# Designs tried in a protein design run: peptides against a protein of PDB entry 5D63. Part 160

Target 1, 292 residues: chain A of PDB entry 5D63
Amino acid sequence: SLRRGIYHIENAGVPSAIDLKDGSSSDGTPIVGWQFTPDTINWHQLWLAEPIPNVADTFTLCNLFSGTYMDLYNGSSEAGTAVNGWQGTAFTTNPHQLWTIKKSSDGTSYKIQNYGSKTFVDLVNGDSSDGAKIAGWTGTWDEGNPHQKWYFNRMSVSSAEAQAAIARNPHIHGTYRGYILDGEYLVLPNATFTQIWKDSGLPGSKWREQIYDCDDFAIAMKAAVGKWGADSWKANGFAIFCGVMLGVNKAGDAAHAYNFTLTKDHADIVFFEPQNGGYLNDIGYDSYMAFY

## One batch from the design tools (peptide; made by RFdiffusion4, then SolubleMPNN)

Design b2_p23_3_s3 (from b2_p23_3, 15 letters changed)
Fold by OpenDDE base, seed 5:
Structure b2_p23_3_s3 (fold): chain B 292 residues (1-292), chain A 23 residues (1-23)
Amino acid sequence: as target 1 above (292 residues)
Amino acid sequence: SKDLPISQLERMEKRLLEFIASL
């Protein structure tokens, strides 16, 4: 089953992603096919999939940028029915906004079926052009038509997955305590993470004994990421991944506060030094405590 | 506002104080 999370949804046939046109929050905004750039934030193309309790394989899809939901116009079963952004809630009972998402016959891609109409999200004619029509269309689960097959590229991690990534790292002290602050985390590319760091003013901040030292830098970075998240996205129910760690060196005579994020494959953590913007696999400290 | 359980906050505070003592 598809896990709760944030996804970039890419067509299986052509290099096109499901895009909310102009990221508009207006009811009836077209959802269209659009090109994307790998390993970047594709602002209008991220979708939070929220599983519906007690309804197997069924989700709402909230556009991260607009905070609106994928909606089949009037719930119509007619081929070519518009798929739009529309106001909604994560646990709605409106069948126009309920999507059954399961593996296709190829075992890698998914199909997206409207719960009510039983039609499928279709990139009409497999058109790879920007602004290409996405519509509800007749189909079956076992058909091989790539117009109705979608790769779900997961862009987030659960708190449990983040915890597991930390646990795999060799630079964790035996007395480590981790504190989870949220349930689901959008994982940023390093380039975006670095840009937030630059925009925070931290690169020009002066280290000062106790009044503005390592803990202040690390907390300021986390605050900057939090604010960036709040300012960038209208959807709720997720956070932006940015951890703070408190570590002790091998000699046990020095402590440091620093940040960390997840690697691209979400399997490991990488340390981030907020005093210089560096990414390191070994920061020279074993983590005593973390919160994220 | 997002709240954390008091018990969790107390644990965080304890560990934070231990860290500060190590600086």
Scores: peptide ipSAE 0.016, ipTM 0.518, DockQ to the pose 0.062
Fold by OpenDDE base, seed 3:
Structure b2_p23_3_s3 (fold): chain B 292 residues (1-292), chain A 23 residues (1-23)
Amino acid sequence: as target 1 above (292 residues)
Amino acid sequence: SKDLPISQLERMEKRLLEFIASL
């Protein structure tokens, strides 16, 4: 079953993703096929899938950028019915915005069925062009038609997954305590993470004994990421991943505060030094405490 | 607003104090 999370949803037949046109929050904004750039933030193409309690395999899909929801126009079962962005809520009862998402017959891709109409999200004619129509269309779960098959590339991690990634890291102190602040985290590419760091002014900040030292840098970075998240996305119910660690060196005679994020595969953490913007697999400290 | 449990804050404070002592 599909887990709650943020997904980049890519067509199984052509290199096209489900895109909310111009990221507009206006009701009736077309959802279309659009090209994407791997390993980057595809701003209008990220969707928060929120599972509906007590309704098996059924979700709302909230566009991260606009904060609007995937909506089958008038809930019509007619083939070719527009799929649009529309205002809504995560736990709506509106069947126009409820989507049953299950594995396709190939076992890798998913099909997206409207709960009410029982039609499927379809990249019409498999058109790979930017702005290609996405519509509700008749189909069955077992059909192999790539127009209705979608890869759900997970762009976020749960707090549990983050915790597991930390636990796998060898640079954790025996007295380590981690504190989870949120439930779901969008994981940024390093390029985006670095850009936030640059924009924060930290590259120009100077280390000063106690008054602006390692902890200030690390907390400032986390604050910058938090602000970036708030300013960039209209959807709620997720955070941007940026951890703070307090660590002690192996000798036990020096301590440091630093940041960390997740690797591309979300399986491991990588340390980030906010004083110089460096990414390191070993920062020279074992984490005493973390919050993220 | 999302708040942290008081118990968690207390634990964080304790750990932070221990960390400070290790500086």
Scores: peptide ipSAE 0.015, ipTM 0.503, DockQ to the pose 0.062
Fold by OpenDDE base, seed 4:
Structure b2_p23_3_s3 (fold): chain B 292 residues (1-292), chain A 23 residues (1-23)
Amino acid sequence: as target 1 above (292 residues)
Amino acid sequence: SKDLPISQLERMEKRLLEFIASL
């Protein structure tokens, strides 16, 4: 089954993603097909899938940017019914906003069926143009129509997945203590992570003994990422991944505070030095504490 | 130097843990 998480949802037939037009939070905002750029933040194209308890394979889909939900207009079963952004809640009972998401017959893509109407999210005519209509359309689970097949590219990690990634890293001290602050984390591309770092003013910050040293840099980076998240997204129920670690060097005579994020495949962590903006597989310290 | 004495970071850790525990 599809896990709770943030997804970039791409059509299986053409290079188009499910896009909330202009990221608008207005009720009735069209959801459309739109081009995307891999390994970037596609701002209007990220969806938080929240599983509905006790309803198999059924979710709400919250647009990360607008905080509104994917909504089948009037819950109509007519082919061509508009799919729009609309105000809602994660655990709504409104069948217009409940989507059963399961694997298609190809075993890789998903189909998105409205819970009430039993119609499917359809990229009308497989149109790859920006602004192409996405609508509810008749279909079946076993049909091979690529207009109704979608790849769900996971853009987030659960706290458990993050914990597992940390545990796999060889630069973790035997006495490591990790503290998880949130449940789901949007993982940023390094370019975005770096831009946040730049915009924070940290590149121009002066190291000063105790008053502004490694711990201050690391915490400032985490704060900057947190603020960026709050300022950028209207959806709730997730955080932006940015960890803080405390580590000891191999000689055991020095310690350091630094940041870390996740690799593109979410399987590993990479260390980030907030004093210079560098990404390292080995920062020269073994972490004994982290929070994220 | 980017580094700190272990003793200083241990104190920091203690403070942070206390804070986190209060959340």
Scores: peptide ipSAE 0.030, ipTM 0.687, DockQ to the pose 0.594; fails the geometry check
Fold by OpenDDE base, seed 1:
Formats: sequence, structure tokens, C-alpha cells
Structure b2_p23_3_s3 (fold): chain B 292 residues (1-292), chain A 23 residues (1-23)
Amino acid sequence: as target 1 above (292 residues)
Amino acid sequence: SKDLPISQLERMEKRLLEFIASL
């Protein structure tokens, strides 16, 4: 079953993703096929899938950028019915905005069925061009039509998954205490994470004893990421992953505050030094405490 | 230097816990 999370949704037949046109929050904004760039933020192409309690395999899909929801126009079962962005809520009962998402017959891709109409999200004619029509279309769960098959590339982690990644890291102190601040985290590419760091002013910040030292740098980075998230996305119910750690060196006579993020596969953490913008597998400290 | 004393980490942890508890 599909987990709650943020997904980049890519067609199984052509290199096209589900895109909210211009990222507009207006009701009735077309959802279209659009090209994407791997390992980047595809701003209009990220969708928060929120599972509906007690309704098997059924979700709302909230566009991260616009904060609007995937909506089948008038809930019509007619082939070619427009799929648009529309205002909504995560746990709506409106069947126009409820999507049953299950594995296709190939076992890797998913199909997206409207809960009410029982039609499927279809990249019409498998058109790979930017702005290609996405519509509700008749289909079955078992047919192999790639126009209705979608890869769900997970772009986020749950707090539990982040916790597990931390627990696997060898640089954790025996007295480690972790504190989880949110439930779901968008994981940024390092390039984006670094750009936020650059834009924060931290590269030009001067280390000063106690008044602006390692803890200030680490907190400033987390604050910068938080603000970037708030300024960039209209959807709620998720955070941007940026951790703070407090660590002790092997000798036990020095401590440091630093940041960390997750690797591309979300299985491990990588340390980030906010004083120089470096990524490290070993920062020279074992984490005493973390919050993220 | 980039380091701080261990005692400062403990203070930071306490302050963080107090903050979280206030939410």
C-alpha cells in the first residue's frame, strides 16, 4: 500500500510528470503532463498523499506549491473529463477529490482511480509534450496501458523513517536523545540545501566566542530552512528536513553543534557543517542530542 | 574554534525540552 508522503508522480510510458499548470491556486487550474529534472525541486509537480481513514488505498492529493487538491471535474465518469486543481481539505468526503491508488499489474507503477467515477488518471495519448492533457478515462486495474500507469517517487520521509536512519548511523552517542518536531519531512537535494545555506548569510557570518558560535550557526541554518519552507509552499501538514545535532568528540573533552540531512535514498543521514557548508559522513563527533 | 563545552550542550538540551513541553 502507498504510504502517506510527498511524491513526484511520473508516467510509466514517457518522461512526463503530473504538473499543476503554473502552480496556480485557482479553482479549475489544469493538471497536465510536464517534463521534469531529476534530483531537483520540481516545484509544481510535488503531491502530498494523505490516506483517508477507514477507506482502503484512498487518498487526497494536495499540490505542495498551490495547496490545492487534485480534482476530477464534476466527478464525471466520461472519458476525457478534466483533472484540475481545486480548493479542498486533506480529509474531505468530496468524491471528486478522492483517489484510490494501488499497484498496477506490473508491480512497480501505480494506477490512480477516482473514488466516485471509478475512472483513472490518464495521460491522454501518452503525449510527452509540456502541457499534455491529463484526464479521467475508463480503464481497469489489470490492463497494461502505460497512459494510466504512474511511478510514485517518494520525496519525503516520516519521522519514524528519519529516526531509523539516525539509529543506523555509527556516530551516535550511547546517551543519545532524539526529539521529533514534525510528522513528515520533504527531503531536499543537497544542491537546494546548499542554496538555502548560501542565501541565509551564514557563509559570511563570523564565529564569535559564545555569542555566535556553533550552536548559533546550526540553529540559524534550521531557521533558514524553516523559513524557506514557509515561503515556498502553500500546503500544510509537512516540514522541510533539517536536523540539529549536539555531539561530543571521542575524547569526551569537546562538543559541537551541527546540522544533518538525509541521503538521496533516505536510508542514512549525512552531516552538514553550517560554518563552512560542507557535507561529511563523519564530522568527528558522536551525537548526544538531536532535534528535527 | 568551532567547539563548545559539554556543559553547554546539557543546558541546550534542557532549554529545548522546556520549549517542546510548552507547545
Scores: peptide ipSAE 0.022, ipTM 0.607, DockQ to the pose 0.536

Design b2_p23_3_s4 (from b2_p23_3, 14 letters changed)
Fold by OpenDDE base, seed 1:
Structure b2_p23_3_s4 (fold): chain B 292 residues (1-292), chain A 23 residues (1-23)
Amino acid sequence: as target 1 above (292 residues)
Amino acid sequence: SKDLPISKLPEMEERLLAFIASL
């Protein structure tokens, strides 16, 4: 079963992703096939899948950038019906915006069926060009047509998954305390994380005793990431992953505050030093507490 | 090193907890 989360949704046949054209929040904005760049933020191509309670395998799909929802125009069952962005809510009862998402016959990709019309999200003719039509189309769950098969590349983690990654890290103090602030976290590529750091002005900030020391740097980075999130995305119901960690050095005579994020596979944490923008697998401190 | 003496650990914790509480 598909988990709640943020996904990059890629066609199984061609290197095309489900894209909200221009990231527009206008009702009726076309959803189209578009190329993507791996390991980058594909701004118009991220979708928050929210599972509908008590309706098996059924979700709304909110475009992260626009805050609008995937919508089958008029809920029509006609092949070639437009799929658009449209205003909605996460737990709507509007069948135009309800999508049953289950594994395809290949066991890896998914098919996306409109709950009402029972038609499937289709990359028309498997067109790999930018702006290619995505439409509702007739189909069945067992068909192998790659036009209707999609990989759901998970771009977020739950708080539990983040906690599990932290728990696996060897650099945790025996009395470690973690504080979880949100439920779902978009995990940024390091390049994006670094760019936020650069844009924050932290690279030019000077360490000053008491007035601007390590905890100030770590908090400032988290604040910068939070602001970036608020300014970049119109969807709600998620946060941007950026941890703050308080650690004790191996000698036990010094404390440090720093940041952390998740590795690409979301299985581990990587430490980030906000004073220099460095990423480290071992920052030289054992974690005493953290929050994210 | 850009760290602080261990004696500052409680203060650092309090500041971080206060930040969390402000969210």
Scores: peptide ipSAE 0.349, ipTM 0.878, DockQ to the pose 0.870
Fold by OpenDDE base, seed 3:
Structure b2_p23_3_s4 (fold): chain B 292 residues (1-292), chain A 23 residues (1-23)
Amino acid sequence: as target 1 above (292 residues)
Amino acid sequence: SKDLPISKLPEMEERLLAFIASL
């Protein structure tokens, strides 16, 4: 079963992702195949999958950038029916925007079936070109046609998954006290995380006793990430992962505040020093408390 | 990076808790 989360959805046959053209929030904006860059934010290609209660394997798909939803035009079962972005809500009853998502016969990829029409999201002709048509098309769950098979690359973590990653870290023990603020977190590539740090002005900030010390840096980074999230995405129901941690040095005579994010595989945390923008697997402190 | 004496840890905790409570 597909979990609630943010996904980059890639065709199983060609290196194309499901893209909302220009990230436009206008009703009827085409959803198309488009190239993507691994390990980057593919701005128009992120989809929040929200499971529908009491409807097995069925979701809405909200474009993270536009805040609009994947919509089968008029819910038509005709092959070649346009799939577009359209205004909607996460828990809509509109079958044009309800998608049953289950594993394909290969056990790795998924198929995306419109709940009403029973047609499948299809990269027409397997066209790998930018702007290639994505449409509803006749199909079956068992067929092997790669035009209708999609990899769902999860770009987010639940609070529980983040907590598990924290718990595995050898520097997070003892008097650790964790606070969870949100339920689902978009995990940023380090390059994006670093860019937010740069844009915040923190690289030019001066450590000053009491007036701007380590906790100020860590909180400022958290605030910068939060603002970036609010300014960048129109969808709701998720946060951007950025932790704040208090730690005690190995000697037990000093305390520090710093940030942390998740590794690419979401299995571990990596520490981030907001005073210099460095990433470290071992920041030299044992965790005392954290929030994210 | 610059850290603070361990004696400041309780104060740091209080500030962060206050921040969390404000959210």
Scores: peptide ipSAE 0.348, ipTM 0.878, DockQ to the pose 0.909
Fold by OpenDDE base, seed 5:
Structure b2_p23_3_s4 (fold): chain B 292 residues (1-292), chain A 23 residues (1-23)
Amino acid sequence: as target 1 above (292 residues)
Amino acid sequence: SKDLPISKLPEMEERLLAFIASL
C-alpha cells in the first residue's frame, strides 16, 4: 500500500513528471508532463498523497505549490478527459478527486485510477515534451502500457521514519530525548537547505556569548526553514525537515546546539553546523536532546 | 564552531523546551 507522503511522480516510459502547469491555483489548470531535474526541488511537480480512511488504496493528490487537487474533469470516463488542478479538500467525497493508486503488474511502478470513472492517468502517446497532455484513459491494472505507469519517488518522511533514522545513527546514544512536532516532513536537498541558510543571514552573524551563541544559531536556522516552508507552499498537512539537536562533546566538558537533516535516501541523518554551514556525518558531540 | 561549557547545558535545555512550548 502507498503511504501518505509527498511524491515526485515520474512516468515509467519517458523522463517526464506530473506537473501542474505554472503552479497555478486556478480551477481547471492543466496537469501536464514536464521534464525535471533530479535532486532538486521541482516546484510544480510535488504531490501530497492523503489516504482516504476506510477506502482501500484511495487518495487525494494535492499539489504542494498550488494547494489544489488532481481532478478528472467532470469525472468523465471518456478517453482523453482532461486532468486538472482544482480546489478541494484532503478528505473530499468528490469522486473526481479520488484516486486509487496501486502497484502495476511490473511490481515497481504504480497506476493511478480515478475512483469514479475507473479510467487511468495517462501520459498521452508517451509524449516526453514539456506540456504534454495528461488525461484519463481506458486501461486495466494488468496492462503493461508505460503511458499509464508511474514511479512514485517519495520526497518526504513520516515522523516515525525520521525517528528510526535518528535511532540508527551511531553517534546518538542512550540519553537522547526526542520531541516530534509534526507528522510528515518534506526532506530538502542539501543545496536548498544551504540556500535557506545563506538567505537567513546566518553566514554573516557573529557569535556572542549568551546573547547570540550556538543555540541561537540552531534556532535561527529552524526558524528560517519554517518561514521558507510557509512562504513557498500553499498546501497544508506537512512540514519541512530541519532538526535542532543539543549535544555534549566527547570530553564531557562542553555543550553545543546544532541542526540536522536527512540523507538523500532518508535512511540516515547528517549534521549541519549553522555557524559555518558545514555538513558532517559525525559532529563530534553525543546527543542530549533534539526536536524537529 | 564555538560551544559552551557543560555548566550551560541545563540553561540551553530550558530555552529549547521553552521554544518548543511556544509553537
Scores: peptide ipSAE 0.346, ipTM 0.878, DockQ to the pose 0.921
Fold by OpenDDE base, seed 2:
Structure b2_p23_3_s4 (fold): chain B 292 residues (1-292), chain A 23 residues (1-23)
Amino acid sequence: as target 1 above (292 residues)
Amino acid sequence: SKDLPISKLPEMEERLLAFIASL
């Protein structure tokens, strides 16, 4: 079954993603097919899938940017019914905003069925152009029509998945203590992470004994990422991944505070030095404490 | 990168824990 998380949803037939037009929060904003750039933040194309308790394989889909929800207009079962952004809540009972999401017959892609109408989210005519219509359309779970098949590319990790990545890292002390602040984390590309670092002013900050040392840098980066998240996205129920670690050097005579993020595949962590903006697989310290 | 003597580690931990608690 599909896990709770943030997804980039791509058509199985053409290189188009499900896009909320202009990221607008207005009710009735069209959801359309649109091109995307790999390894970047596709701002209007990220969707938080929230599973509905006690309703098998059924979700709401919240646009991360607008904070509005995928909505089948008037819940109509008519082929060609518009799919739009509309105000809602994560655990709504409105069948216009409830989507049953299951694997397609190919075992890799998913189909997205409206809970009420039983029609499917369809990239009309498989049109790959920007702004192509996405609509509710008749279909079945077993048919092979790529217009109704979607890849759900996970752009977030759960706290448990992040913890597992940390636990696999060879630079973690046996006495490691992790503190988890949130449940689901959007994982940023390094380019975005670095840009936040630059915009924070940290590249121009001077290390000063006690008054502004390594922990101040690491906390400042964490705060900058948190602020960026709050300023960038209207949806709730997730955080931006940015860790802080304390470590001890190999000689055992020095301590350091630094940041970390996840690799592209979310399987490992990479260390980030907020004093110079460097990414390292080995930062030269054995980590024993972290929070994120 | 600039680090701190190991003797500062307890203080660093306490400050970070306090920060976490403030969230």
Scores: peptide ipSAE 0.345, ipTM 0.876, DockQ to the pose 0.932

Design b2_p23_4_s1 (from b2_p23_4, 9 letters changed)
Fold by OpenDDE base, seed 1:
Structure b2_p23_4_s1 (fold): chain B 292 residues (1-292), chain A 23 residues (1-23)
Amino acid sequence: as target 1 above (292 residues)
Amino acid sequence: SPEDELRALMEEFRAAGLEIAKV
């Protein structure tokens, strides 16, 4: 089953992603096929899949940028019916906004079926051009038509996945205590993470004994990421991953506060030094506390 | 390198870093 999370949804036949045109929050905004850039924030192409309780394999799809939901116009079963962004809620009962998402016959891609109409999200004619029509179209679960097959690339982690990544890191103190603040986290590319750091003013901040030292830098970075998240995305129900750690060196005579994020594959953490913007696999401290 | 820069920073500020007694 598809897990709750944030996905970049890519067509199985052509290099096109499901895109909310201009990221507009207006009702009826077209959802279209659009090119994407790997390892970047594809702003209008991220979708939060929220599973509907007690309805097997059925989700709402909220556009992260606009905060609106994937909507089959009038719930029509006619082939070629527009798929648009529309206001909604995560646990709506509106069948226009309920999507059954299951593996296709190839076992890797998914098909996206409207719960009410039983038609499928279709990249019309497999058109790879920017702005290509995405519509509801007749189909079956077992058909191999790539116009209706989609890869769901997970762009987020659950708190449990983050916890697991931390747990396998060798630079964790035996007395480590982790505190989970949220349930689902968008994981940023390092380039975006670094840009937030730059925009925060931290590169120009000076270390000062106690009054603005390592803990202040680490907290300021987390605050900057939090603000960036709030200012960038209209959807709710997720956070931006940015951790704070407190660590002690091997000698036990020095402590440090620093940040961390997740690797691209979400399997490991990487440390981030907010005082210089560096990423390291070993920061020279063993963490005894983290919150994220 | 970022690693070298961080090492230098750690050496410079290790004594005045996060006080262990804080937490």
Scores: peptide ipSAE 0.074, ipTM 0.506, DockQ to the pose 0.092
Fold by OpenDDE base, seed 4:
Structure b2_p23_4_s1 (fold): chain B 292 residues (1-292), chain A 23 residues (1-23)
Amino acid sequence: as target 1 above (292 residues)
Amino acid sequence: SPEDELRALMEEFRAAGLEIAKV
C-alpha cells in the first residue's frame, strides 16, 4: 500500500507530472500535466498523500505549495470532469477529495480513483504539453491505459526512515541519542540545501570562540531551513529535513556541531559542514547526539 | 509540554558541548 508521504506524481506514458497550475491556492485552480526536471524541487508538483483512517488505500492529496487539495469537480462521474485544487482538510469526508490509490496492472505504477465517482485521474489523450487537461475519466483497475497510470516518486521520509538511515551510518557513537522533532520530512536536493545555506548569510559568518562557533553555525543552518520551509510551502503536516548533530573526534579531545541531510535514495545520511558548505561522508566525528 | 521538551533538549545540547572543547 502507498505510504503517507510527499510524492512527485508522473504519468506512466509521457514525461508529465501532475501540476497545480501556477501553484495557485484559489478554489477551482486547474490541475494539469506539466513537464518537470528530475532531481529538483518541482514546486507546483509535490503532493502530500495523507491516508484516511479505516478507509483502505484512500488518501487526500494536498499540494505542498498551495496547501489546497486535489478535488474532482462536483464529484461528477462524467468523463472529462475537471480535477482542480480546492480548499480542504487532510482528513475530510468530502468524497470529491478522497482518492483510492492502488497499484495498476503493471505492478509499478498506480491508478488514482475518486472514492465517490469511481472514475480515475486521467491525463486526457496522453497529452505531454504543458497545461494538458487532467480529468476524471471512466476506467477499470486492470486496464492498461497509460493515461490513467502514475508513478509515485517519494520525495520525503518518515521519521522512522530517517532514524534507520542514521543507524546505518558508521560514524555514530555508541552513546548516541537521537531526538525526532517531526513525522515526515521533505528531503531537499543538495543544490537547494546549499542555496538555503548561501542565502542564510552563513558563508559570510565568522567563527568566533564560543560566541559564534560550531553549534551556532549548525543551529543557524537548521533555522534557515525551517524558515525556508515556512516561507515556501502552504501545506502543513511535514517538515524540511535538516538535522543537527554533536560529535566527538576519534582522539576524544574535540567536539563539533554540524548538520546532516539524506542521500538521494534516502538510505543514508551525508554530513554537512555549515562553516564551509561542504558535504562529507566522514566529517571526522562520531555523533553522540542528534535532533531533526 | 513542548516547551519542557525543548528545554530538556537544549540542556542536553549544552551539557554535551561543554564536555569537550568545541571547534
Scores: peptide ipSAE 0.117, ipTM 0.547, DockQ to the pose 0.233
Fold by OpenDDE base, seed 3:
Structure b2_p23_4_s1 (fold): chain B 292 residues (1-292), chain A 23 residues (1-23)
Amino acid sequence: as target 1 above (292 residues)
Amino acid sequence: SPEDELRALMEEFRAAGLEIAKV
């Protein structure tokens, strides 16, 4: 079954993603096919899938940018019915905004069925052009039509997945204690993470003994990422991944505070030095404490 | 809870001795 998380949803037939046009929060904003750039934040193309309790394989899909929800216009079962962004809530009972999402017959892609109408989200005619119509359309779970098949590329991790990634890292002290602050985390590309670092002013900040040293840099980065998240996205129920670690060197005669994020495949952590903006697989310290 | 975790974090900061040999 599909896990709760943030997804980039790509058509199985053409290089097009499900896009909320202009990221607009207005009711009735068209959801369309649009090109995307791999390994970047595709701002209007990220969707938080929230599973509905006690309803198998059924979700709401909240656009991360607008905070509005994927909505089948009037819940109509007519082929060609518009799919739009519309105000809603994560656990709505409105069948216009409830989507059953299960694997297609190919075992890799998903189909997205409206709970009420039983029609499927369809990239009309498989049109790869920007602004191509996405609509509800008749279909079946087992047919192979790529117009109705979608890859769900997970852009987030759960706290448990983050914890597992940390646990796999060799640079963790035997006394390590981790503290989880949130439940689901959008994982940023390094380019975006670096840009937040630049915009924070940290590149121009001077290390000063105790008054502005490693912990201040690390916490400032965490705060900058938090602010960026709040300023960038209207959806709730997730955080932006940026960890803080406290570590001790191998000799045990120096301590450091630093950041970390996740690798592209979300399987491992990579250390980030907020004093110089560097990414490292080995920062030279073993962590005895982290929070994220 | 996140609040409990934050309190625990604050305690760890205090107890960790990071102020010694900080870089």
Scores: peptide ipSAE 0.148, ipTM 0.559, DockQ to the pose 0.234
Fold by OpenDDE base, seed 2:
Structure b2_p23_4_s1 (fold): chain B 292 residues (1-292), chain A 23 residues (1-23)
Amino acid sequence: as target 1 above (292 residues)
Amino acid sequence: SPEDELRALMEEFRAAGLEIAKV
């Protein structure tokens, strides 16, 4: 079954993603097919899938940018019914905003069925152009029509997944204590993470003994990412992944505070040095504490 | 809770103090 998380949803037939037009929060904003750039933040194309308790394989889909929800207009079962952004809540009972999401017959893509109408989210005519219509359309779960098949690329991790990634890292001290602050984390591409670092002013910050040293840099980075998240996204129920670690070197004569994020496959952590913006697989310290 | 975790973290910071050389 599909896990709770943030997804980039891509058509199985053409290189088009489910896009909320202009990222607008207005009710009735069209959801359309749109081109995307891999390994980047596709701002209007990220969707938080929230599973509905006690309703198998059924979700709301909240646009991360707008904070509005995928909505089948009037819940109509007519082929060609518009799919729009509309105000809602994560655990709504409105069947216009409830989507059953299960694997297609190919075992890799998903189909998105409206809970009420039983029609499927359809990239009309498989149109790959920007702004192509996405609509509810008749179909079946076993039909092979790529217009109704979607890849769900997970862009987030749960706290448990992050914890697991940390646990398998060889640079964790035996006395390690981790503190989890949120439940679900959008994982940023390094380029975006770096840009936040640049915009924070940290590249121009001066290291000063104790008064502004490693811990200040690391916390400032965490704060910058947090603010970036708050300023960038209208959806709730997730955070932006940026960890802080405290570590000690092998000799035990130096301590350091630094950041970390997750690798692209979300399986491992990579260390980030906020004093120079570097990414390292080995920062030279074993972590005894982290929070994220 | 996250709030509890944060409070615990603050106490850990106070207690640990990064007593060894910081870089």
Scores: peptide ipSAE 0.143, ipTM 0.565, DockQ to the pose 0.230

